Peptides against a protein of PDB entry 3WG5. Designs and how they scored, part 265

Target 1, 218 residues: chain A of PDB entry 3WG5
Amino acid sequence: LAKNIVYVAQIKGQITSYTYDQFDRYITIAEQDNAEAIIIELDTPGGRADAMMNIVQRIQQSKIPVIIYVYPPGASAASAGTYIALGSHLIAMAPGTSIGACRPILGYSQNGSIIEAPPKITNYFIAYIKSLAQESGRNATIAEEFITKDLSLTPEEALKYGVIEVVARDINELLKKSNGMKTKIPVNGRYVTLNFTNVEVRYLAPSFKDKLISYITD
Target 2, 218 residues: chain A of PDB entry 3WG5 as posed
Amino acid sequence: LAKNIVYVAQIKGQITSYTYDQFDRYITIAEQDNAEAIIIELDTPGGRADAMMNIVQRIQQSKIPVIIYVYPPGASAASAGTYIALGSHLIAMAPGTSIGACRPILGYSQNGSIIEAPPAITNYFIAYIKSLAQESGRNATIAEEFITKDLSLTPEEALKYGVIEVVARDINELLKKSNGMKTKIPVNGRYVTLNFTNVEVRYLAPSFKDKLISYITD

## One batch from the design tools (peptide; made by RFdiffusion4, then SolubleMPNN)

Design b2_p26_7_s1 (from b2_p26_7, 10 letters changed)
Fold by OpenDDE base, seed 1:
Structure b2_p26_7_s1 (fold): chain B 218 residues (1-218), chain C 218 residues (1-218), chain A 26 residues (1-26)
Amino acid sequence: as target 1 above (218 residues)
Amino acid sequence: as target 1 above (218 residues)
Amino acid sequence: MMSKYVKNAGVEIPLLGAVKSLNRST
């Protein structure tokens, strides 16, 4: 049984294998304490596709609801961050944040130009992002356009178009607005109704390693 | 408006980039003639993951319903074939066929042993196959077990567990049973009710290239 | 270096099944 606890943790910077370790650590702590949910305050410009896919899987395997919260104002869930959000149990955004711009690339040339992904890879990620949207009952057309049009949305637009579930200024408003919502994907095979009535909020601090990696990748 | 035509084509053998070309050709022909649907008689032991994902995308981008029909008796939609089926608008199977066995591998060693995929890759495909099942309102738990347990199902089991929609002995029985069913995924953004009342069945022949590739990969 | 895009390094793409795949139903 859930203990009426909500964990909050922060993940910032580029998505890498180290970011996977952060997600795994934070979700595991919340699972062990049988929390009602964990909220991940996400701020990322993007990152590696392999790490992103592993993170999505880790979220989907969570024993508790994982809420991706694009926070604070000025933050983004760009590229890999959008995939992660679409793979989660609930998406929230603070006003002044953004989501989208999901076109895959192979890397950067020495002159700083983008090396375009071949069509086969782009098409793969179109299928993948559409699947994440459809699984979660979110707008798959917009999800596709995050790649094909390199679309970026405001929180209000994302809410309007059914990409996200909540616009909230802070954790307290997020808990208030999401209370009673069903998860957009199953938790242990069931759609769960979030219960944030009389909940204790516990903040998880980053490890020393987490802080160091954030500094290097920012 | 659909012309009350149903196309039927065959795809047999390993899933490769050449198989993508077959799907693309067949679906394009049916789209151009504004067919009510295309039925792909599928018989495959599996193949390449990249080609599979491209095929799934091509099906999902179809302007008309694509029905995957595991046919004839003795055929299978094994591994990559299962992913393709789960990504389609409707799945049918003939009695005496099978679906499943979806565990990814890196290849074969010189001694003929399977080279296991690392956990990160296996987990990626678990997430992917579950997404296809969920998008189509099919059994995501069984879809996962196609990988984790290397599960293979009979048509009757697959129907019972909500993996497929129709068991049919031939094209005529398939058309009869699927008439009035809604597509399990959208066609051009809408769930379509299949109308096979007074339809003309048109069979598409494989190209010379298709025949040659089937011979090489079988 | 900040990346706004999903970097897809040339990861080896696995195979899904093959001629020797297990099939319990056939």
Scores: peptide ipSAE 0.046, ipTM 0.239, DockQ to the pose 0.132
Fold by OpenDDE base, seed 4:
Structure b2_p26_7_s1 (fold): chain B 218 residues (1-218), chain C 218 residues (1-218), chain A 26 residues (1-26)
Amino acid sequence: as target 1 above (218 residues)
Amino acid sequence: as target 1 above (218 residues)
Amino acid sequence: MMSKYVKNAGVEIPLLGAVKSLNRST
C-alpha cells in the first residue's frame, strides 16, 4: 500500500554528475518508503548533457512519481533543467520562474564566448527533446524551439502551450492543484493518478556530500 | 533463484551521460533476469567526472555483480574508466589493454593544452579513487598514483599490484578464471561468490539510441 | 559514495568532446 507521504527535496545549481547522485538518492529514499510522490524543487541554469540524460533516465525508472517543481520565484529550469523537467512525471512552476533555453553547446571559450555544438549534435538534442515532449504528451514544437530559438517561457506561457502541468506558489498549492492529475509518463508501466489527500510532507535535506558539492561549485 | 545467465555488453568511447544510460540499461536488463552477472566490455579514453561518478554509483547499487572487462586488446580503461573499474564488483583486463591515467582536468584550451584542475579538485579525486580502491580491497596507493603520477598499468602489472582481479583473453577465459571468485564489493550488502558453471552467455546489443549517441560523439 | 563536490566542479577525466546544455556558465 502506498503511504500518504510526499517527499520534497531541493536541487540547485549546475547539472552535473553530482546532481544525478542527488536525484538518485532522493528518489531512492522516496521509493523505499513507497511515497505517493517526490517533489524536486529545481533551480538550475543548466549543465552537462550527459548528467542530464542520466537524470532523465533515473526519473523515468522511478517506482514513484517524480514531480519537477521550478521553485522558488526567480528560479529557472534552464537548458538541461528543461530536459529534466520534460522527462519527469509532472512539471510545476512557481510564478516568477522560467523554463527553456535548451540549445546545446560544447562549452565556453576563454573569453566567455560559447563554443557552438556541431549541427549533428544540435539535431540529436532536437530529436531527444522532442521525444521527451512526445512521450509525456507535452508540446514537442515548443520543445524543439527551446533549442532552435533558444526559447524561454514564463510559467503561464509554459502552461498555456502545454509544456507544464501546474503553476503553483508553494508546495501546498502544488499538492492541491496536482491532486487527481495523471502522471505525464508511466510509473512502472502505468500512468498514476496522484493522490494528495491527507498527505504527510517530508523534506529531504542535502547530504553532507551534497552540501560540500554545492559549496565547491558555488 | 539466480539464473545461470551472464550478460555481456560493450561500452566504448567517452564517458558521458549517455554512457551512464548504457550502464543503467544494461545492468537493469541483467537485474530483471536475475543474471549471475553482467560483464561490461569497456574501452574508454575517459570522459566526464560527473558521468563517471554516476556510473560508479549505479554499479554499486546493482542487484547483480558487474564485471568490468577492459576489452579487446588495444582497449583501455583510461581516466574515468579506471574509476568505473575500481567501483565495480570485479575488474578483468585482456592482454594488450591498459588502465590508469586518472588525473582530473577542467578541459582543453583552444590550442589543445590541458586546463589543469585546481588542487582542491585533484585532492578530492585522490580521496575518491582511494576510497574506491579501499572499499573494494584493491591497491589504494596505486590508485592514488593513477592521479599523482598519471600512472598507467598493463594487465599484468595491475594484477600484480592488486588493482584488478583477472587477466583474460576472452569471455570464456574470463568466466573460467572468475568462477568462484568473490565480488570485491557487496551485491545487496553481501559479497557474492560468482558461479559461472554451465552459464548461458547473452550479448546485449546497443540500443538505437546507444548507436546514435556513439555516432554523434565519435 | 562519490563526493558531490567533485561532480559539480565541471571536472573532466579527461573531457573529450563534452556536450553541455547551459544557458550561462556558473
Scores: peptide ipSAE 0.023, ipTM 0.230, DockQ to the pose 0.067; fails the geometry check
Fold by OpenDDE base, seed 5:
Structure b2_p26_7_s1 (fold): chain B 218 residues (1-218), chain C 218 residues (1-218), chain A 26 residues (1-26)
Amino acid sequence: as target 1 above (218 residues)
Amino acid sequence: as target 1 above (218 residues)
Amino acid sequence: MMSKYVKNAGVEIPLLGAVKSLNRST
């Protein structure tokens, strides 16, 4: 019986154009093998809005379900990471992780202080994050508060408030808990019921280029 | 007689957080030596707005004049590069270079198409670029058109329209033509008259880190 | 001479930075 394959890949650090390339590569590999899903273990403090939007678009165009998993304990889907998660087919978080703090900024001053975005930009991202939440049937009010209050949530809170779908300690628990769930957004125009019965888990490693860039940008 | 020192450094490629670090390093070195000025040879297709704004701020806080020189022939100060130039104490261009095309974008789609910025963001950058032009006594109308019409100018046009101060073929001609000019913005609260009589030119090389990042991001 | 539109010249819009302050709504 052809085993259903689930891919797992790790993305860590700032969201950049290179992070987009990583998402694209990982999803493409999983698509080629007709995987049941790809799980992206995500740990990010945030990053570029342009890269984030491209990543969201790439996820939405995926031929297979993309699960964002905030992992390991201590990791975060902060800022851009939250947008990416909200744009995905399913969100999971490990205990001891966080999600939120999505207020857009223009950058950092020389003294490390935040340069605030003008209200016009902030309002754009409020509308954008709410749209992601609404399209995925997640809590759009909390999504807005991720910006307006710079709110950060625990996994338990995020689950309770309907921001995420799963709290899981590891990949095995994630597969178990998400088995039989429907994707929160469509895959190829259809909501997919995840089937993680008798699955083979395949881990994707970063490319050499990925490793080199990570080493230089950290 | 203690020779007046002019530093020259090259910055090429996309404007990123790393480009900010380069500007900061180069300007700091020149400040430490109480240089008459630093000339930044700039060739950029654009880049990040956050990095651009930080660079502009760093230039404005410089203890010495910062001259942006679009060089060599074939180079551009496109997009973010134009903002940086307009935020500087003096702008020069070599023949065969260009400046402008400052329309903000959200990023690129998977097919390489531009994702347009919403009008609210575009309007913010219109106001910002106009402020840079006005503060420096440069043509604010043309600065606006760099966005609204995505206008690009030749050196001769940019000089004619009062966007830049010098057209120069090389560093020697730049020093000659800019000698006795006043900075377009203040240095430490005062407009400085450039004195390039009996100057020593010192070239700054990229750091090892700079070279490595450039190699990876290109 | 038609002003060469530099293809792909855009100011890429701002960072979504994590503000470290976990403002938990108490």
Scores: peptide ipSAE 0.050, ipTM 0.319, DockQ to the pose 0.464; fails the geometry check
Fold by OpenDDE base, seed 3:
Structure b2_p26_7_s1 (fold): chain B 218 residues (1-218), chain C 218 residues (1-218), chain A 26 residues (1-26)
Amino acid sequence: as target 1 above (218 residues)
Amino acid sequence: as target 1 above (218 residues)
Amino acid sequence: MMSKYVKNAGVEIPLLGAVKSLNRST
């Protein structure tokens, strides 16, 4: 029997327009092959709000489940990464990773100090992050506190509070634990039950472009 | 006789992942309506290289001609904006605008000083910008000098040196002057002769999201 | 204890031109 395919791709670094392209490319490949799902191994300190919102939208438009996996140990889904995760069909974290710290900033001053976002922007993102949490049935109170308290959570805390769905050490454990779970948001208008009982894991290599951009941004 | 549609949209500010989304959205709308072309009024100081490269790719994948119009007077297609322009089907500039200054940088130090890109990155973008120029039949020597000399050009100079195709004061003049021109790169595998003899200009308003991101980045 | 504040590590964004690194941590 032909094994269902699960794609795995890595997205590392700042959330930018290029990150959107990576998401789009990877998801598109997985869609074309009618994959059971795509797992994005995410390690990001954050990035641009606009790119983040576009990525969230792209994930929500996916024809297949998109799983955000904060991986490897030491990785984070910080700031924009948290929003992306909350906008996804399933969130997993490896031990030793973190999620949160979502307070928006305008940037850095010439002296390297943070330029704070005005209340209007902060409030917008509070509403936005809460909506993502609510739509996915995740903890909207904690989502708000990711901003208002700049809260960061461990995987264990995030699981405990209902922010994420899985703690997993590796892809195999992730597949095992997420097998039979329903997506937290619809896939093409319906909640999907993940089936990872007989899957082939296929890794997507970064494109040359991806490598270049990563090289430039790393 | 039904007028052919030309879409016009504005993209202003830093080139980011959100800018990619704007390009993608605008081009997609124009594609769906089988527009004769879309004109992007571009005003950017530059931005992210990754986003830029994605935007270029999106333009090159367009089913319709994408015209980059550096507009209004006082606007620029600086840095990333130049690459985007060079990757497009036609470049126009309004009087009082500029193009160029394409030297890549890694960012700013805490004191606000520019962190220079290493030679490997600079050389990559030299090769890249030259390729865009060559593919479009534009001046590759000047394209390189946009980086090596951080050169900026006026519309008149850019036209003179074969970097751009049109100098126009407004949309009407742009349509008039570009009517009958061939695209500098293929549209869906073929060079297209623009036909603006009987067109309706349709302006695309920024989405709420576009407005928000612009507000945050501006 | 991993510091509760993941400093938006100013990831070096390759910037083209005068564009200030939009390390916008949202």
Scores: peptide ipSAE 0.024, ipTM 0.252, DockQ to the pose 0.136; fails the geometry check

Design b2_p26_7_s2 (from b2_p26_7, 14 letters changed)
Fold by OpenDDE base, seed 5:
Structure b2_p26_7_s2 (fold): chain B 218 residues (1-218), chain C 218 residues (1-218), chain A 26 residues (1-26)
Amino acid sequence: as target 1 above (218 residues)
Amino acid sequence: as target 1 above (218 residues)
Amino acid sequence: MMSKLVKDAGVELELLGAVKSLNRST
C-alpha cells in the first residue's frame, strides 16, 4: 500500500529572497512526489516584506498542503514569519515558541532605534494580515493587533485565540494532532482533510547553497 | 555497577556567541558520555538576545537533562540568564543569588543610560519568556513580570512562586534535593526522573579558548 | 502598486536585528 509521504524541512533565520528560494525548492520537491503534505519547521525573527509576500503566494499556490511549524522550542514566527504562517494551510507551534510582533518598519538606525514605517505602509500591512487571517478562518482581530499593539503570543494563547491550529512538542505529535484536520485554506481550490495515518516522514536537508547563504547571513 | 555520571561546568559573564559555544561544548561532552545530567553553574548579568535564544534551543535539544544552577552565592541569572534558566530541565539557586530583571534593551548610551527597546521587541520577549515558563510548568505570570516590572527574586521567593525547583547551598545538596525530581521539560520527548543515587561528579574545566575569551571580555 | 512601494521602501518585518542586549547594568 503506497505510504503517504510527509516532507519535513527547516527554514531558519531572516526572511529574504533566498528564503523564498528555499520555500520554492522544498514545496516543489514535495509537489513532485505527490506528498500528503510538507511541514516547514520555521524559526525566524522576520525579514523583508517583499520576500514574505512572495513566500505567501508560493505557499498558496502549492499543489499540496503546507504546514508551518514553529519549531524547535525557543523558535519564533516573528513578524514576517507570522504572515507566512497565516498564509499557510495549517499552523503548528511547539511549546516554548512565539508568534506575532508584525509591525512593519523601514529598518534600524545606527543607534538601533526603529525607523517607523509611514501610516500608509502600516495600514497596507494591517489590511494584508487581516486578509490572510480571514481567508484562513483565523482570528483577524488578533492578526491586526500583531501590528497595532505589537502583540506576541505563546502557543497556548495563539491556539486559544484561534490564530493557530496545533500545539505539538514534535513532528510525531504534530502528525497525530493534525490528522483529520481540514486545511485552513484550499489546495487547488479544495479544502483538504489531512491524512497522516501510516505516513513516511522524509526530511529534506538544506542544499549546499542553502547552507552557504545561511552561513553568510548569520 | 556503572556509576551514574553528573557533569558540572561553569559559565560566567556576559551571554555572547562564545557563551553559546561553551554551552554546546559542555552539553556535547555530557551527551557523548551518556551522563545522567549536566549542571551548569551560571553567573551572568545578561547579554545578547540572539545568543540567549540559541542557548535555550541548544539546551532543549539536549539528549540529557541540563540543570541551571545559579551559583556561587552572590551570582545571578540576570536578564538573559533567566531565559536560559527557564529554558532548562531544572533550575536551582544557591542562597544569596538572584534571578530576573529580564527587560530587553537595545544597549547603553555613552553615558551608560539604557536605550530602551521598542514595544515590539519588549512584547516579543514577554511572549517568549511566558512560553518558556509555560512549557516548563513554571510561573508564567512571574516570568512576564521579570520584564514588565523588572522583577528580581531571591531563591526563596523564586522557589515559593514556582519559578525554580531547588534551593541548594552546594552541588551535593543540589544532587540530594533534585534526586527523584522530574525534568520540567522533556529530554528526547520524555520527562526524565533524575537519579542522583551513587553518582560520580565530574567537573569540566573551561577550555583554553574559553579562558582566553573570558579574559578578553572581562 | 503598493507592492512596489513596499519593495522600494525596504520594509522590514524583523524583530531581533537590533536587539543587542538583554543586559541590565547593575
Scores: peptide ipSAE 0.055, ipTM 0.335, DockQ to the pose 0.065; fails the geometry check
Fold by OpenDDE base, seed 2:
Structure b2_p26_7_s2 (fold): chain B 218 residues (1-218), chain C 218 residues (1-218), chain A 26 residues (1-26)
Amino acid sequence: as target 1 above (218 residues)
Amino acid sequence: as target 1 above (218 residues)
Amino acid sequence: MMSKLVKDAGVELELLGAVKSLNRST
């Protein structure tokens, strides 16, 4: 029986235009091979709002399911990472990870203090994050509170509140637990039931460029 | 049976004089072919007020129905985009999109802070947006709050409050749901009942100039 | 009068949804 392919790739660090390029590259490879899914191991403190929105759009345009996996333990899908997760076909978290803290900011002052976003911007992102949650059948109230209360959740809390779909320790447990689940948003206009029976896991390495930029931005 | 033609075109990015040229080109093509309608897939964070007003005027002068479709998921009809939508013959939104946040600003300071518009300008746009809503039989109270509260809405909220007419996942669902609806404003002095039975969908590509400018402005 | 003010101020009036202009960290 021909093995279904599942790709696994890592995205780590700040969300930037380069992070978009990474998502695009990884998803494109998986699409070209008609993979059953791609799992993105995400660890991000957040980043640029524009890049985040482009990434969400790229995920939602994917020809295959994109699973965001907050991994490894100690990782976070913070701020922009939460939006990306909420825009995806399935969210998983490893134990010891976090999600949330989505309040938009203008940046940091010279003294390192946060420059708050004006209410206009905050309200825009509240509507945006709620729309992502509603579209994906996830908890829109909690999604709003990720902004209004800067709420951060554990995997267990996020699962309990209906923000995420799976808690898994590793890729194998993720595949096992998510097998037979429907995607939370459509793939090519259809909700897909994930089939992780008899799969081959293929790991995508960061490109040389990916490594270089990660090195420069870290 | 001769197929009725529906054009689909995309407008993405800031609303500028060039965006006006895009609207004009797309609508003109559809008018020349006596299309049943044109659907503009809109994704904009906003832009210039003068360009916005010109676009609204161009839409309202259209010889055929102009449907604004906030698409794809993750897109917005923010600020100027909301005015454009409210000035159109029908508004649709895809899941995961947003509309609103219409408070006028003079620009951004060097530190990225918003320079607020003076009350005189704000009041002008309140009157203007309310007039667009009233003329189109849409919720004028919410239209005002798009400015006064910088309110942003999900598709479901916008539909519920009577700001928009359709929530649709794709063009096919949009055509299906809007079939038999009356335009919210007149076309050539008459309210038109949309007929999307036996239609041919024609996609308009951006011109080379459109692509170049998009590339420069992105 | 107000139309002229909007035209005159219009060059500076941005109806920008906050997304693009601010190197916004979310």
Scores: peptide ipSAE 0.026, ipTM 0.272, DockQ to the pose 0.064; fails the geometry check
Fold by OpenDDE base, seed 1:
Structure b2_p26_7_s2 (fold): chain B 218 residues (1-218), chain C 218 residues (1-218), chain A 26 residues (1-26)
Amino acid sequence: as target 1 above (218 residues)
Amino acid sequence: as target 1 above (218 residues)
Amino acid sequence: MMSKLVKDAGVELELLGAVKSLNRST
């Protein structure tokens, strides 16, 4: 029986236009091969809001389920990473990771202090993050508090509060636990039940361009 | 039986004079073919107030119903986009989208801080947005608060408060839900009952010019 | 008719132009 393919790719570092290109490339490859799903191992401190919104759209437009997996231990889906996760078909976190701290900022001052976003911008992102949570059937109150209280959660807390769907130590445990779960948002207009009973895991490597960009932004 | 045509077109990005040209072209095509309606898939962070006002006028002068659909998930009708929506014959939003944050500004300072509009300008836009809401039978109090409180809403909140008419996941659901609805403003002096029972959906692609302009403004 | 004041002031109704980052508080 032809094994269903699950793709795994890594996205690490700041969320930028280049990060969008990585998401697009990885998802496109998985779509072309009619994969059962793609798992994105995400580790990000955040990044640009515009790039984040484009990434969310790209995920939501995917022809296959996109699983955001905050991995490895010590990784975070901080700020922009939380929005991306909330826009995805399934969120998983490894033990020792974090999610949240979503308050928008205008940047950093010369002394390294945060330049606060005006209420107009903050309120926009409150509505946006709540909409992502509501659409995905996740905790919209906590999503708002990621901004209003700069809330950050452990995987266990995020699971408990209904922000995420899975806590898993590795890809194999993730596949095992998420097998039979429904996607939190539709794929091509339908909620998909994930089938990981007989899958081949295929890792996608970063392109040369992806490696170069990561090097420039670090 | 000759199927009634519904046109669908996308407008994405900043509201500029070029965005006006896109609206004009798309609506004109649909008018020429005596379409039942045109659906504009809108995703905008806002833009220029002058362009916005011209777009509102063009929509209100259309010979056919213009439906503003905030789409896809993750999209927004932010700032200028809200005014455009409030000036249209019907507003729909996809889950995971947002509307609001309408306070006018003069621009951004070098540090990225907002340069506030003087009270005279702010009060002008308060009156303008309230007028759009009142004319369309939408919530004028909330419309004012989009400015005075920089309020932003989810699709569910916007529907609940009577700002929008439809929440729909895709074009097919939008057509289904909006079938039999009356336009919120007149078309050629008459409130039209939308008939989407037997329609052909026709997608309008951006022109070469439209693509080039989008590329330059991004 | 758009007021001369609005036209001359170059009023912007934009959100995301100012948003540089969604980063974790350092």
Scores: peptide ipSAE 0.041, ipTM 0.342, DockQ to the pose 0.066
Fold by OpenDDE base, seed 3:
Structure b2_p26_7_s2 (fold): chain B 218 residues (1-218), chain C 218 residues (1-218), chain A 26 residues (1-26)
Amino acid sequence: as target 1 above (218 residues)
Amino acid sequence: as target 1 above (218 residues)
Amino acid sequence: MMSKLVKDAGVELELLGAVKSLNRST
């Protein structure tokens, strides 16, 4: 029996393989408990493209809806975070957050300057991000511009342009606003209507491993 | 009923999020078919630490034994590949392959020089690699030296020092030699005795996505 | 905390042997 449970977990910092582990662990816990959904409070400046793609795949393989919530105010789903969001079942943002700036880079030079990705890589990620947007019924033109123009949007702009689904100040408002919404991508082959009527919110704490990794990456 | 099936898949190139996707996909297929094991023919110069850690976790979460096979001759499980191997249920190497060289780096400078990781990061990975070795009952001292001395070993040396379990020229020899061995880490909480008597070998081809990613990363 | 450098640079930690990994940051 589906427990009227919604899990909430925080993922903060750079997108790395450790971040994937967090996503995987959190989603797995929520799946095991037959949660109505899991909300990932995401605050990331970006990170690794490979980890990002794995996270997207893990989200898409989820047995339950995965909601990306760019939270708290001041947080971002920048770069890799945008891809993750676009790959998810529902995107929410808190006021004062941002999304976008998705241009791939090879890294930083010794002087801290950006090493640009070759056109081959850039074009790949353009195609990829557009695919994520298209598959989710989100604005693929803006998704492309996250790369080509390194565009960043406010929650209000992102909502306006059809990049995200919800602007919410907190978990309670998010649950209220997203109640009755359909997932933007399938869950187990079907679009799910979210039911957040009388849900218990359970917060997942970072594991010791997650804490250690965060401590090391911070 | 366990099908007397062993899956074999190739993972070649840099360890990235796409590599995780490959691991995840391959293991998932093998799990779904209740395979006796999956053998990953690994040839990697290394790659991303985050992707590596995710791959290790995915292997450890596998419902079936995951065997890392450094293959073919000339292949390596270098850097990230070593961690992946050490995180697996069984390690095999073909003659003429290598393992080790695990010193973490931040990247490359504009001139192509290595940017060294700070001691904090290096020490983290020392602890991590030692943990993988200890958990698998493999040589933790050598595992540390893969970082501290940037040590690389031949298959024969790696076997001698208790880093790996099998040296084998091909899949048939691998199956023969590993038959009756126990996994070095648990599968679903128990150490599994491998049974490769009368197994069907099934090769998994890379997905179109895997091919595309490999093409982009190469 | 990973060095401010890693955080600030979004520098991806690479485990690379002999071959230069293409760090792809997004």
Scores: peptide ipSAE 0.033, ipTM 0.282, DockQ to the pose 0.115; fails the geometry check

